Peptides against a protein of PDB entry 4CIC. Designs and how they scored, part 50

Target 1, 148 residues: chain A of PDB entry 4CIC
Amino acid sequence: KVSTKGHYGVQAMFDLAQHFGEGPVSLKSIAERQGLSEPYLEQLIAVLRKAGLVKSVRGAQGGYILAREPRDIKVGDIIRVLEGPIAPVESVSQDDPEHSLKFDFSVTKSVWEKVKKSIEEVLDSITLADMLKDAEEAQMAQGYMYYI
Target 2, 147 residues: chain B of PDB entry 4CIC
Amino acid sequence: KVSTKGHYGVQAMFDLAQHFGEGPVSLKSIAERQGLSEPYLEQLIAVLRKAGLVKSVRGAQGGYILAREPRDIKVGDIIRVLEGPIAPVESVSQDDPEHSLKFDFSVTKSVWEKVKKSIEEVLDSITLADMLKDAEEAQMAQGYMYY

## One batch from the design tools (peptide; aimed at target 1 K1 S3, target 2 V2 E83)

Design b2_p22_4_s2 (made by RFdiffusion4, then SolubleMPNN; from b2_p22_4, 8 letters changed)
Fold by OpenDDE base, seed 5:
Structure b2_p22_4_s2 (fold): chain B 148 residues (1-148), chain C 147 residues (1-147), chain A 22 residues (1-22)
Amino acid sequence: as target 1 above (148 residues)
Amino acid sequence: as target 2 above (147 residues)
Amino acid sequence: KPALDLPVQPDGPPAIDLPVQP
């Protein structure tokens, strides 16, 4: 499961991608379109900005823009920024030393590493530009369904 | 992330696979080898048994066995039994109707569906027999490093 | 680090929480 943070982060970045080249987008407008809390979105955008995926623009028409073209931002980049490295297994809290996973069973670890790699490959194969294209294709398909 | 439940479930099933054909394994022995709480393992095994992945054997040498050969049990089967179907996204609690994801943004959904499919393909490609083989290969490789 | 809890949905696909490592 992508966390709510990752999910909303991808949605917010996709919203910015849809407006790429049109100038700065307000957090309020993103929040309204994406059904996000504006304060929550502000926290997400702050992280994304610090990572250099978005830029803040100051002024009366201020807001946020993508810092790079949609083709240069992978979904995996967004997830890594918001969630950190993709980990396939919950870090069993090391805090209970008695239940310390004594056997880092190399075999079970290898299964989870394969899962991790697969997730990374998928998320790194999808750009915001790919998402924009998929959205256009979906809109065209819906448009055709209304005209038939 | 595989939940702790899924992780421990795969470990327990792998322990049973390592002893496949040797007879019933006690929950205590699995718990000791895998570093699991016996009560927690009992809950996992109960679910796995209900799903038909393990069988209980009664008697003085009672315990659990795999219900199928290790080659016939996928990691994906274990995960589905313990965790249910693989969901790529947290179900944002539908409980807040005001934060209802108005736009089921078909595009973001499609990204997560791709992730889901990829995870399912990986987990369905790995059997307990594959894990046994990987363990043997790892033991041989360690043996060769000491020689 | 938020643990990727794959939320076991009983009747739904396991929710793979991707752990955001801090």
Scores: peptide ipSAE 0.021, ipTM 0.782, DockQ to the pose 0.144; fails the geometry check
OpenDDE base, seeds 1, 2, 3, 4: peptide ipSAE 0.021, 0.020, 0.020, 0.021; ipTM 0.774, 0.778, 0.776, 0.781; seeds 1, 2, 3, 4 fail the geometry check

Design b2_p22_4_s3 (made by RFdiffusion4, then SolubleMPNN; from b2_p22_4, 9 letters changed)
Fold by OpenDDE base, seed 4:
Structure b2_p22_4_s3 (fold): chain B 148 residues (1-148), chain C 147 residues (1-147), chain A 22 residues (1-22)
Amino acid sequence: as target 1 above (148 residues)
Amino acid sequence: as target 2 above (147 residues)
Amino acid sequence: KAALNLPVQPDGPPAIDLPVQP
């Protein structure tokens, strides 16, 4: 599961990628375009800024920009910053201290590690630049459907 | 995230796979070996039984068995039964009805669909028989470290 | 720590809730 936080974080970063090179974007403008609450977006952007994925620009035309080019930001980088390490299974050890898993279920653990690796590989294979390209291709495909 | 339910469900199914062909296993015995509460395991087994992955055997030597051979049960089958469909992102539509996602973020959706497909491919590539083999290989490797 | 929570969709392959390890 990518949490709502991860989902909205990727949306916000994608909005900043769409405006990359156009200057700073206001949180209000991102919130309006992405259908996010501005207070929630402020929390996401604060985390992304602290991680060095986003920069704050001050002034009358202030706002936020990507700290790196869209090609240099993976979806995996965004998710790791917002969600932390991708963990395939909840650590059972936190919820029931009485049931110490006597068996290090190495085999069951290996299944979840394979799932983790697969998710990481997918998320690390997709950049914000890839998402921009996919959006342009989708817009062109829609544009062709309106002209036929 | 595989929930605790999915995790323990795979453990319980793996225990039944380890005893496949030996006859019915009691829930108590599975619970003791897998470090699960018996009441929690009863709930898991009830779902797995209803889905036809597990059979209940009645009698003095009653209990549970796999309904199919370990090679015919994928981890993906277990997880689908316990967790339902693999969804990579929480449906944002349930938590905040006021923020109707005006934009069908087709691009963001496609990212999550790629993640979903990747998880499905992994879980559908692993059978209980593969897990049994991995367990045997791990036990052999541990046995060689003690000599 | 936020864990990747995959929503369980009613139809399709299981939603895997990925825990965020600390």
Scores: peptide ipSAE 0.024, ipTM 0.785, DockQ to the pose 0.113; fails the geometry check
OpenDDE base, seeds 1, 2, 3, 5: peptide ipSAE 0.023, 0.023, 0.023, 0.023; ipTM 0.779, 0.783, 0.779, 0.785; seeds 1, 2, 3, 5 fail the geometry check

Design b2_p22_4_s4 (made by RFdiffusion4, then SolubleMPNN; from b2_p22_4, 9 letters changed)
Fold by OpenDDE base, seed 3:
Structure b2_p22_4_s4 (fold): chain B 148 residues (1-148), chain C 147 residues (1-147), chain A 22 residues (1-22)
Amino acid sequence: as target 1 above (148 residues)
Amino acid sequence: as target 2 above (147 residues)
Amino acid sequence: KAALDLPIQPDGPPAIDLPVQP
C-alpha cells in the first residue's frame, strides 16, 4: 500500500532533497512546508533514518539531511522502506478444494501482479533528482508566465 | 482504488467470460464459484449491467451474460465502471497561500499521476479474452504436469 | 490481503488498492 505514510514520506524526502547541500533541516520546518504534523513526521523520519535514507545532524542548527544524493534515492526505495514491498503477493491459501476457483484466482492474481510490476517499474524509474528537475522546470514555466 | 469491489468485479466478469456462449449464468453459481456473497455480487452486477458490460436474461434458465465478447471488454473498462476513474485528478484547492507547498504538491502529484497512467495502460492492455487464454495455457501446463 | 494504498488525495495520488490476495 502506498499509503498516506508513503505519500508523506515522499514529500518529506523531497523537502530534504530541495535543501540538499544547504545543511540540516529541522523537522518543524519540513512539517510547516509540507503541511504535516511534526509528531507524524518524526515517526516517518525515524523509519527513514533506520533504513539509511536520512541522517540526523546534532547541534544548535541540528536536523536531518539526505543520507545519499537525490539521484541515488528512488521513489521506490522510499516506498519500500515505509510500506514494505509494493504489494506482497500473499500466497493464496491452497485450502479451497474446487480446482476451478483456484484457477480463476490464479488468472485474476496475474492481472494484479502485472499492475504491481508496472507500479514498481515507475517508482524505481523516478529519483529525488528527477523530482527536483521537474520542480525546476515547473518553476521556470510559472516564471515565464509572469513575464508574459 | 482497485478496491475489493474492483477485484471481485473482475472475478465475476471473468466467470461470465468462461461461460460466454453457453447461455445465462445464475448469480448463485458465480457466487459459489468465485467465493463471493450473492448479495454482494448482485450489487456488482447491477452496476456492471447499468454500464452495459453485462445483460440479464429472464426465464427459468435466466441469469447474466456478458454484453460484449470477452475480447471487447478490457479489465480497465470493468475497473472504471466499478471504481470510477482510476484516479480523478481533483483540482487542488488553490487556497493555501504558500507557493512552496503548492509546488511540492504538484511534483509529488506528478509521481502519482505517472503511477496512475501506468496502471491504466496495464489494465487497458488486458481483455477478458486475454484472461481466458492465460487460463487455458495454465490448465494445459497443469494437465501436462499430470502426464 | 496486501493492498497498495496509493493515497487518494482527491487532488493527490490515486489510492489504488491493489488486492493482493495471498
Scores: peptide ipSAE 0.028, ipTM 0.790, DockQ to the pose 0.118; fails the geometry check
OpenDDE base, seeds 1, 2, 4, 5: peptide ipSAE 0.025, 0.025, 0.026, 0.027; ipTM 0.787, 0.790, 0.793, 0.794; seeds 1, 2, 4, 5 fail the geometry check

Design b2_p22_5 (made by RFdiffusion4)
Pose (drawn by RFdiffusion4):
Structure b2_p22_5 (pose): chain A 133 residues (1-84, 100-148), chain B 132 residues (1-84, 100-147), chain P 22 residues (1-22)
Amino acid sequence: KVSTKGHYGVQAMFDLAQHFGEGPVSLKSIAERQGLSEPYLEQLIAVLRKAGLVKSVRGAQGGYILAREPRDIKVGDIIRVLEGSLKFDFSVTKSVWEKVKKSIEEVLDSITLADMLKDAEEAQMAQGYMYYI
Amino acid sequence: KVSTKGHYGVQAMFDLAQHFGEGPVSLKSIAERQGLSEPYLEQLIAVLRKAGLVKSVRGAQGGYILAREPRDIKVGDIIRVLEGSLKFDFSVTKSVWEKVKKSIEEVLDSITLADMLKDAEEAQMAQGYMYY
Amino acid sequence: SEPVIKIVPESGEPLFPEPLPP
């Protein structure tokens, strides 16, 4: 199960990545395109801003823009920002979960927002039918 | 975060794997060794039994034992047993989560209870210090 | 019937349940 925070955090950062070249966009526009609740997005952006992942701009087309290029933002970075009598007895079971954790970390660190932008272009495109191989 | 079910399901199955050659053990003994609540364990075992992963034995010193050898039980098998207008718009974000799900499935399918038994022996051993 | 793994744990949330004492 993916948390609401993780899903919406990545969705909002990806929407900003899709508008990075064009410039700042409003939070309302992000919520509209992504189907997110504006109050929840406001709170999410506040953390991402403090983390240096997004920045606000005071322009007419003010609003929010990525604070780092998409190629320099791993999905794992976003997730890391959003997340927060004695004896020893080794648990092999816990070691299995550590391996699961490591593999997830590896996948999320292997994908950047730029990679997601490239995938978005390839997957949702259109072309003449003869070119589908 | 790992669910209570996944953690306790794997812990209980691994305890049975540690006692597979010796024979049946009581549910109370599993709960005691693993620090589990007996009511929760009983409910858990009932599902594992229905799935053919564990079997009850009448015996006298009867109890429960694995229904398949440890080498034939993947951790992923245990997890799978315990788990249960319109338009299209592709979500690249969801595709990321699909990749995460695939990697987890791959890790859990690559580890059997036999692998866990081997790891348990190697990690919890004692030996002369010169062999470290 | 719920998923075994939650991804993106809540802030401060423990990864595992605590075992019962002996």

Design b2_p22_5_s1 (made by RFdiffusion4, then SolubleMPNN; from b2_p22_5, 8 letters changed)
Fold by OpenDDE base, seed 1:
Structure b2_p22_5_s1 (fold): chain B 148 residues (1-148), chain C 147 residues (1-147), chain A 22 residues (1-22)
Amino acid sequence: as target 1 above (148 residues)
Amino acid sequence: as target 2 above (147 residues)
Amino acid sequence: SESIIELVREPGEPEYPEPLPP
């Protein structure tokens, strides 16, 4: 599961990518377009800003911009910032000694490591620029379906 | 995250694979070897049995066996039985209209579908027989380091 | 249908390295 946090973070970053080069976007505008609560978006943007993926612009037309070009931001970068390292298995908290997987069978761990690697490869292969291109292609395809 | 349920389910199925052809294994024995609670394992085994991945054997030496050969059970099959369909994103429960992802941007959905597909491909590429082979190779490698 | 996979932050992994100051 990409957490709700990761999912909404990618949506918010994609919204900023769609407006890249047009100037600062308000959190309110992002929240409205993406169907997010503004308070939740504030928390996400604070984390993304601290990680240097987003910049805040002050002023009457203040808001947020991407800190880098859309091509230089991977989906994997957004997820790592919001969620941390991609862990495919819950680390059973070492704190419950009775439920501590004493036998971390190396073989079972290797299965989950393969899953982790596969997820990372996919998320690191997709940039915000790729997402923009996919959106443009989808819009063009819909436009043609209404004229046929 | 594979849930704890999925993780323990794979461990229990792997234990049964290691004993495949040796006869029925008791839940107690699996629980002891895998570090699982017996009551939790009973719940997992009940689901796996209902799905036809495990069979129960009755008698004085009763217990459980794999219902199929280890090569015919994918890790993906175990996970689908225990967890259901692999979903890369929490389906925000449609029940909270305020948190309903109203704009399921087709593009964001496509990212998660790619992740889903990748996970399914990995889990469907690994059988219990592959896991047995990997365990044997790891044991041999450790044995050679001690000589 | 509860989704199987949670991307969970491993406890104890270092915070994402702060971008080097310009």
Scores: peptide ipSAE 0.029, ipTM 0.776, DockQ to the pose 0.160; fails the geometry check
OpenDDE base, seeds 2, 3, 4, 5: peptide ipSAE 0.028, 0.027, 0.025, 0.026; ipTM 0.780, 0.775, 0.774, 0.780; seeds 2, 3, 4, 5 fail the geometry check

Design b2_p22_5_s2 (made by RFdiffusion4, then SolubleMPNN; from b2_p22_5, 8 letters changed)
Fold by OpenDDE base, seed 5:
Structure b2_p22_5_s2 (fold): chain B 148 residues (1-148), chain C 147 residues (1-147), chain A 22 residues (1-22)
Amino acid sequence: as target 1 above (148 residues)
Amino acid sequence: as target 2 above (147 residues)
Amino acid sequence: GEDIIELVREPGEPEFPEPLPP
């Protein structure tokens, strides 16, 4: 599962993508639209900004913008920034050295590595631009259902 | 991430696959080989047995066997039995109805559904027989590195 | 490390106790 952090991070980045080219968006407005707490969003945005995915704009009409075009931001980029490398298995905390599964059964590890790779491929295949397109298509489909 | 339960479940099932056709394997022997606690393995095996993936054999040479051939057991089957349906997003507990993300943003949901599908496809593409083959190939490769 | 992907238990399945450290 994608963590709540990753999920909300993608939502916040998608909100910024929807407003790309319209100028800076306030954290308050993002929080309201995405159903996020403003303090939680501040933490997410701080990480995303440090990673260079978003920029802060100062001033009366200040806020945040995407640092890159939506097509140049993969979902995988957002997840890696927020959650780090995709790990398919919970790291059994190496803190118990005695039950360090010495038999890192190469075979079972290979299964999880295949899962990891598959997830990475999916997340790296989806950009914020793809998400915008999907949203537009969904809105058009809903619009057509009201006219029938 | 695959839970510890899923991970150890796959390991235990793989151990049973390695001994498939040799008769019943004791939980103790599986636990020893896989580095699992016997009580933990008992719980895993109980679930796997209830799901019909393993059979218990009674008697002095009793223990557990795979209920099906290794080729007929997918990793995905094991995971679904132990963990239920693969969910790509942590269920934000619906318990806070006020912060229920009413905007199930169809678009973000679709991303996670794609991830789910991809995981399912991978896990359903790998059988215990495939894992056995991979183990044999790895053993052969290690044997060749020593010559 | 933040756990990105959790294969989720069905609601109501007993949490397997983490294997007690030996």
Scores: peptide ipSAE 0.020, ipTM 0.762, DockQ to the pose 0.133; fails the geometry check
OpenDDE base, seeds 1, 2, 3, 4: peptide ipSAE 0.019, 0.018, 0.019, 0.019; ipTM 0.753, 0.760, 0.752, 0.752; seeds 1, 2, 3, 4 fail the geometry check

Design b2_p22_5_s3 (made by RFdiffusion4, then SolubleMPNN; from b2_p22_5, 10 letters changed)
Fold by OpenDDE base, seed 3:
Structure b2_p22_5_s3 (fold): chain B 148 residues (1-148), chain C 147 residues (1-147), chain A 22 residues (1-22)
Amino acid sequence: as target 1 above (148 residues)
Amino acid sequence: as target 2 above (147 residues)
Amino acid sequence: GDSILLLVPEPGEPEYPEPLPP
């Protein structure tokens, strides 16, 4: 499970990407468009801001903007900021040193490490710009389906 | 997170693979070797048996065996049996139909679908036979370091 | 550090209780 935090964080960042260059976006407007609780979004945005992925703009028309261009923000960057390192399996506490479990543990661990690597590669291959492009392509496809 | 269930299920199946051809393995012996609760392992094995991945052998020296050769059991097969379909994100209940969320939801969903596909490809590329081979190679590497 | 749990069982399978630590 990408946590709800990671999922909503990607949604919020994608919303900011869609409005990139249009000026600051209010948390309220993001919350409304993304179906998020505004208080929850405030917590997410605070973390993302601290990590330097978003900037706060002050003023009556203040809000948030992406701190970098959409092409310079990977989904993996968002996920790592919100959730930390990607772990495919909880580290079962190594607390029982006595059992000969070390070797079998090594092989099974290698499976999960391969999964981790694969996930990281996927998430690091997708930028917010790629997501914007996919959205545009999907809109065009829907637009064409209404004209046929 | 592969659930604890999936993780321990793969460990238990790997233990059975290591003993494949040697006859039935007791749940107690698997539990001891894999650091698992025997009652928990009973539940896992019951699911795996129902799915046809393991067989029960009755008798005084009874226990469990793999139902198929290690090469014919993918890690992905074990995970799907124990956890169901691999979901990278909980399906946030689509229950709020009124919000224009459909499109942004589609793009973000596609990210998670790509992650899902990548995980499935990895898990379906690894058999219990591959794991056995990796174990043998690791043992050989350790054995050479002691000489 | 909080590890991202990426594999969720699809809704419907009961979470098996975590094995009691030995």
Scores: peptide ipSAE 0.028, ipTM 0.759, DockQ to the pose 0.133; fails the geometry check
OpenDDE base, seeds 1, 2, 4, 5: peptide ipSAE 0.028, 0.024, 0.027, 0.027; ipTM 0.754, 0.760, 0.758, 0.763; seeds 1, 2, 4, 5 fail the geometry check

Design b2_p22_5_s4 (made by RFdiffusion4, then SolubleMPNN; from b2_p22_5, 9 letters changed)
Fold by OpenDDE base, seed 2:
Structure b2_p22_5_s4 (fold): chain B 148 residues (1-148), chain C 147 residues (1-147), chain A 22 residues (1-22)
Amino acid sequence: as target 1 above (148 residues)
Amino acid sequence: as target 2 above (147 residues)
Amino acid sequence: GEDILLLVREPGEPEFPEPLPP
């Protein structure tokens, strides 16, 4: 599951990407645009900031900016920061030693590893810059569909 | 999340694939080999049976068999039966209408759709027969490392 | 580190009760 955290984290980072170069964006404005609670967004931004994906700017026009250009931030980077390593299957917590999956069936593990790799490849292939481009293309396409 | 259900479902189906052509396998024997509770496996098998992936055989040597050949069962088929449609993101339950994700940002949706498609492609590219082959290759490789 | 599961169930499908921890 891309958790709600991962999903909203990508949305928040995308919002910051849309405003990249325009200066700092307030959390309130991001929350309003993205339909997020401001307290929830504060938690997300705190994690993203600690990971060096966003910077806080202090002052009268203070807020947050992307710490790197949109092209230098992969969706995979955002997800890994917010969620940790991408795992397709819950590692059954080690805490039940008796139901130790004795047969760590290398084969089933290999299936999930293939899924993991595929997800990572997709998420690492998409940057915030790619998302910006897709948004522009979608807006243009909608604009053209209203004129036909 | 491939739920525990999906994971164990694939394991159970793989166990049935390993015994394909040998006749019916008891749930008890699958449970023991796969480290599953028998009651949990009964629930999994009931769903898989309803979906037509497994058949129950009645009699003294009764149990379960794959309903199709291992090559005709994709991992994706098992997952879809057990988990439903592969969704990379929780659809935020409609129940908080006020936190209706008003901005169904088509762009973020497209990212998750790409992830979904990628997962589906992987899971639909792997059959139980492929898993059997991989198991044989792994056993041979382990056998060669011990000699 | 809790591994992030990506495959989301649709809301409303009966979860198999997780086997109660023994």
Scores: peptide ipSAE 0.051, ipTM 0.786, DockQ to the pose 0.128; fails the geometry check
OpenDDE base, seeds 1, 3, 4, 5: peptide ipSAE 0.032, 0.040, 0.036, 0.040; ipTM 0.775, 0.782, 0.782, 0.785; seeds 1, 3, 4, 5 fail the geometry check

Design b2_p22_6 (made by RFdiffusion4)
Pose (drawn by RFdiffusion4):
Structure b2_p22_6 (pose): chain A 133 residues (1-84, 100-148), chain B 132 residues (1-84, 100-147), chain P 22 residues (1-22)
Amino acid sequence: KVSTKGHYGVQAMFDLAQHFGEGPVSLKSIAERQGLSEPYLEQLIAVLRKAGLVKSVRGAQGGYILAREPRDIKVGDIIRVLEGSLKFDFSVTKSVWEKVKKSIEEVLDSITLADMLKDAEEAQMAQGYMYYI
Amino acid sequence: KVSTKGHYGVQAMFDLAQHFGEGPVSLKSIAERQGLSEPYLEQLIAVLRKAGLVKSVRGAQGGYILAREPRDIKVGDIIRVLEGSLKFDFSVTKSVWEKVKKSIEEVLDSITLADMLKDAEEAQMAQGYMYY
Amino acid sequence: TLAEYEEAIEEANEGQYALEIA
């Protein structure tokens, strides 16, 4: 199960990545395109801004833009920002979960927002039908 | 975050794997060794039994034992047993989560209870200090 | 409707996962 915060955090950062070259966009526009609640997005952006992942701009087309290029933002970075009598007895079971955790970390660190932009172009494109192999 | 059911399901199955050659053990003994609540364990075992992963034995010193050898039970098998207008718009974000799901499935399918038994022996051993 | 479907699926799947991510 993916948390609301992980899903919306990545969705919002990806929307900003899709508009990075064009410049700042409003939070309202992000919420509209992504189907997110604006109050929740406002809170999410506030953390991402404190983390240096997004920045506000005061222009007419003010609004928000990625603070780092998409190629320099791993999905794992976004997730890391959003997340927060005695005796030793080794648990093999816990070691299995550590392996699960490590594999997840590996996948999320292997994908950048730039990679997601490239995938978005390839997967939602259109072309003449002869070119589908 | 790992659910209580995944953690306790795997812990209980591994306890049974540690006692597979010796024979049946009571649910109370599993709950005691693993620090589990007996009511929760009983409910858990009932599902595992229906799935053919564990079996009850009448015996006298009867109890419960694995229904398949440890080498034939993947951790992923245990998890899978315990778990249960319109328009198309592709979501690249969801595709990321699908990749996360695939990697977890791969890790859990790559580990059997036999692998856990071997790891448990190696990690919790004692030996002369010169052999470290 | 789609919203009812999504809500129903979320409620039906609540607690049905071994892992929660993020």

Design b2_p22_6_s1 (made by RFdiffusion4, then SolubleMPNN; from b2_p22_6, 15 letters changed)
Fold by OpenDDE base, seed 2:
Structure b2_p22_6_s1 (fold): chain B 148 residues (1-148), chain C 147 residues (1-147), chain A 22 residues (1-22)
Amino acid sequence: as target 1 above (148 residues)
Amino acid sequence: as target 2 above (147 residues)
Amino acid sequence: SLSSLLEELKKKLEGKFALTLA
């Protein structure tokens, strides 16, 4: 499962991708377009910036830009930055030490590792450029549906 | 992400798969082998039973069995039963109504739906029989590493 | 093997994503 943080992070990165090449985008504008609170977005952007996915541009026309081209940013990269390693299984919260069952069962672990790998591969197969293309196709399809 | 519930559910179902054809397995024995608390396992099994993945057998040698052959039970089936629809995105907990942002963004939604579908396809491609086979292969490989 | 199945699935997923993104 992608957390809300991961979801909104991808959404924010996608917004930056839509404006890629247009110069820096303000957090305010991203927040408004994506329906996010600016303080929440600031936290997300701070993490993404630290990870080198986003750059801050200073000045009157300052803001944020993608640090790489949309084609060079995978959804998986964003998720890993925001959530850490894609765990197929939520780590048992430390709160129930009695249920810190060492999943010593090698087989179930292997299955989950395989599932994890597959999820990672899926997320790593989708770039922000792919998302942009999907957006364009969806917009075109909507445009055509109005002409039919 | 698979919840702990999903994880342990798959583990319990896998234990039942390992004993498939040997008759009913007690919750106690599953709990002991899988390191689960019996009360927790009882909750899991109740859900799995209601979903028709597990059958209860009554009597002195009673317990639980898989309701279907291991090949006919997908990991995805277990997860869907225990966790509901595989959501790629954790639903924003209702607790912050202000952040119930309707992800009205069709594109991001489509991406997540694609990701979801992909995850579902992965989980639906793995059966308990596949897990059993992997276990056997792993045991054989360990056996060969000792030689 | 589960590994081969997962690899095949990976390929199918990659293919589907590539086709849908394509």
Scores: peptide ipSAE 0.059, ipTM 0.661, DockQ to the pose 0.023
OpenDDE base, seeds 1, 3, 4, 5: peptide ipSAE 0.054, 0.034, 0.046, 0.056; ipTM 0.651, 0.643, 0.656, 0.650; seed 4 fails the geometry check

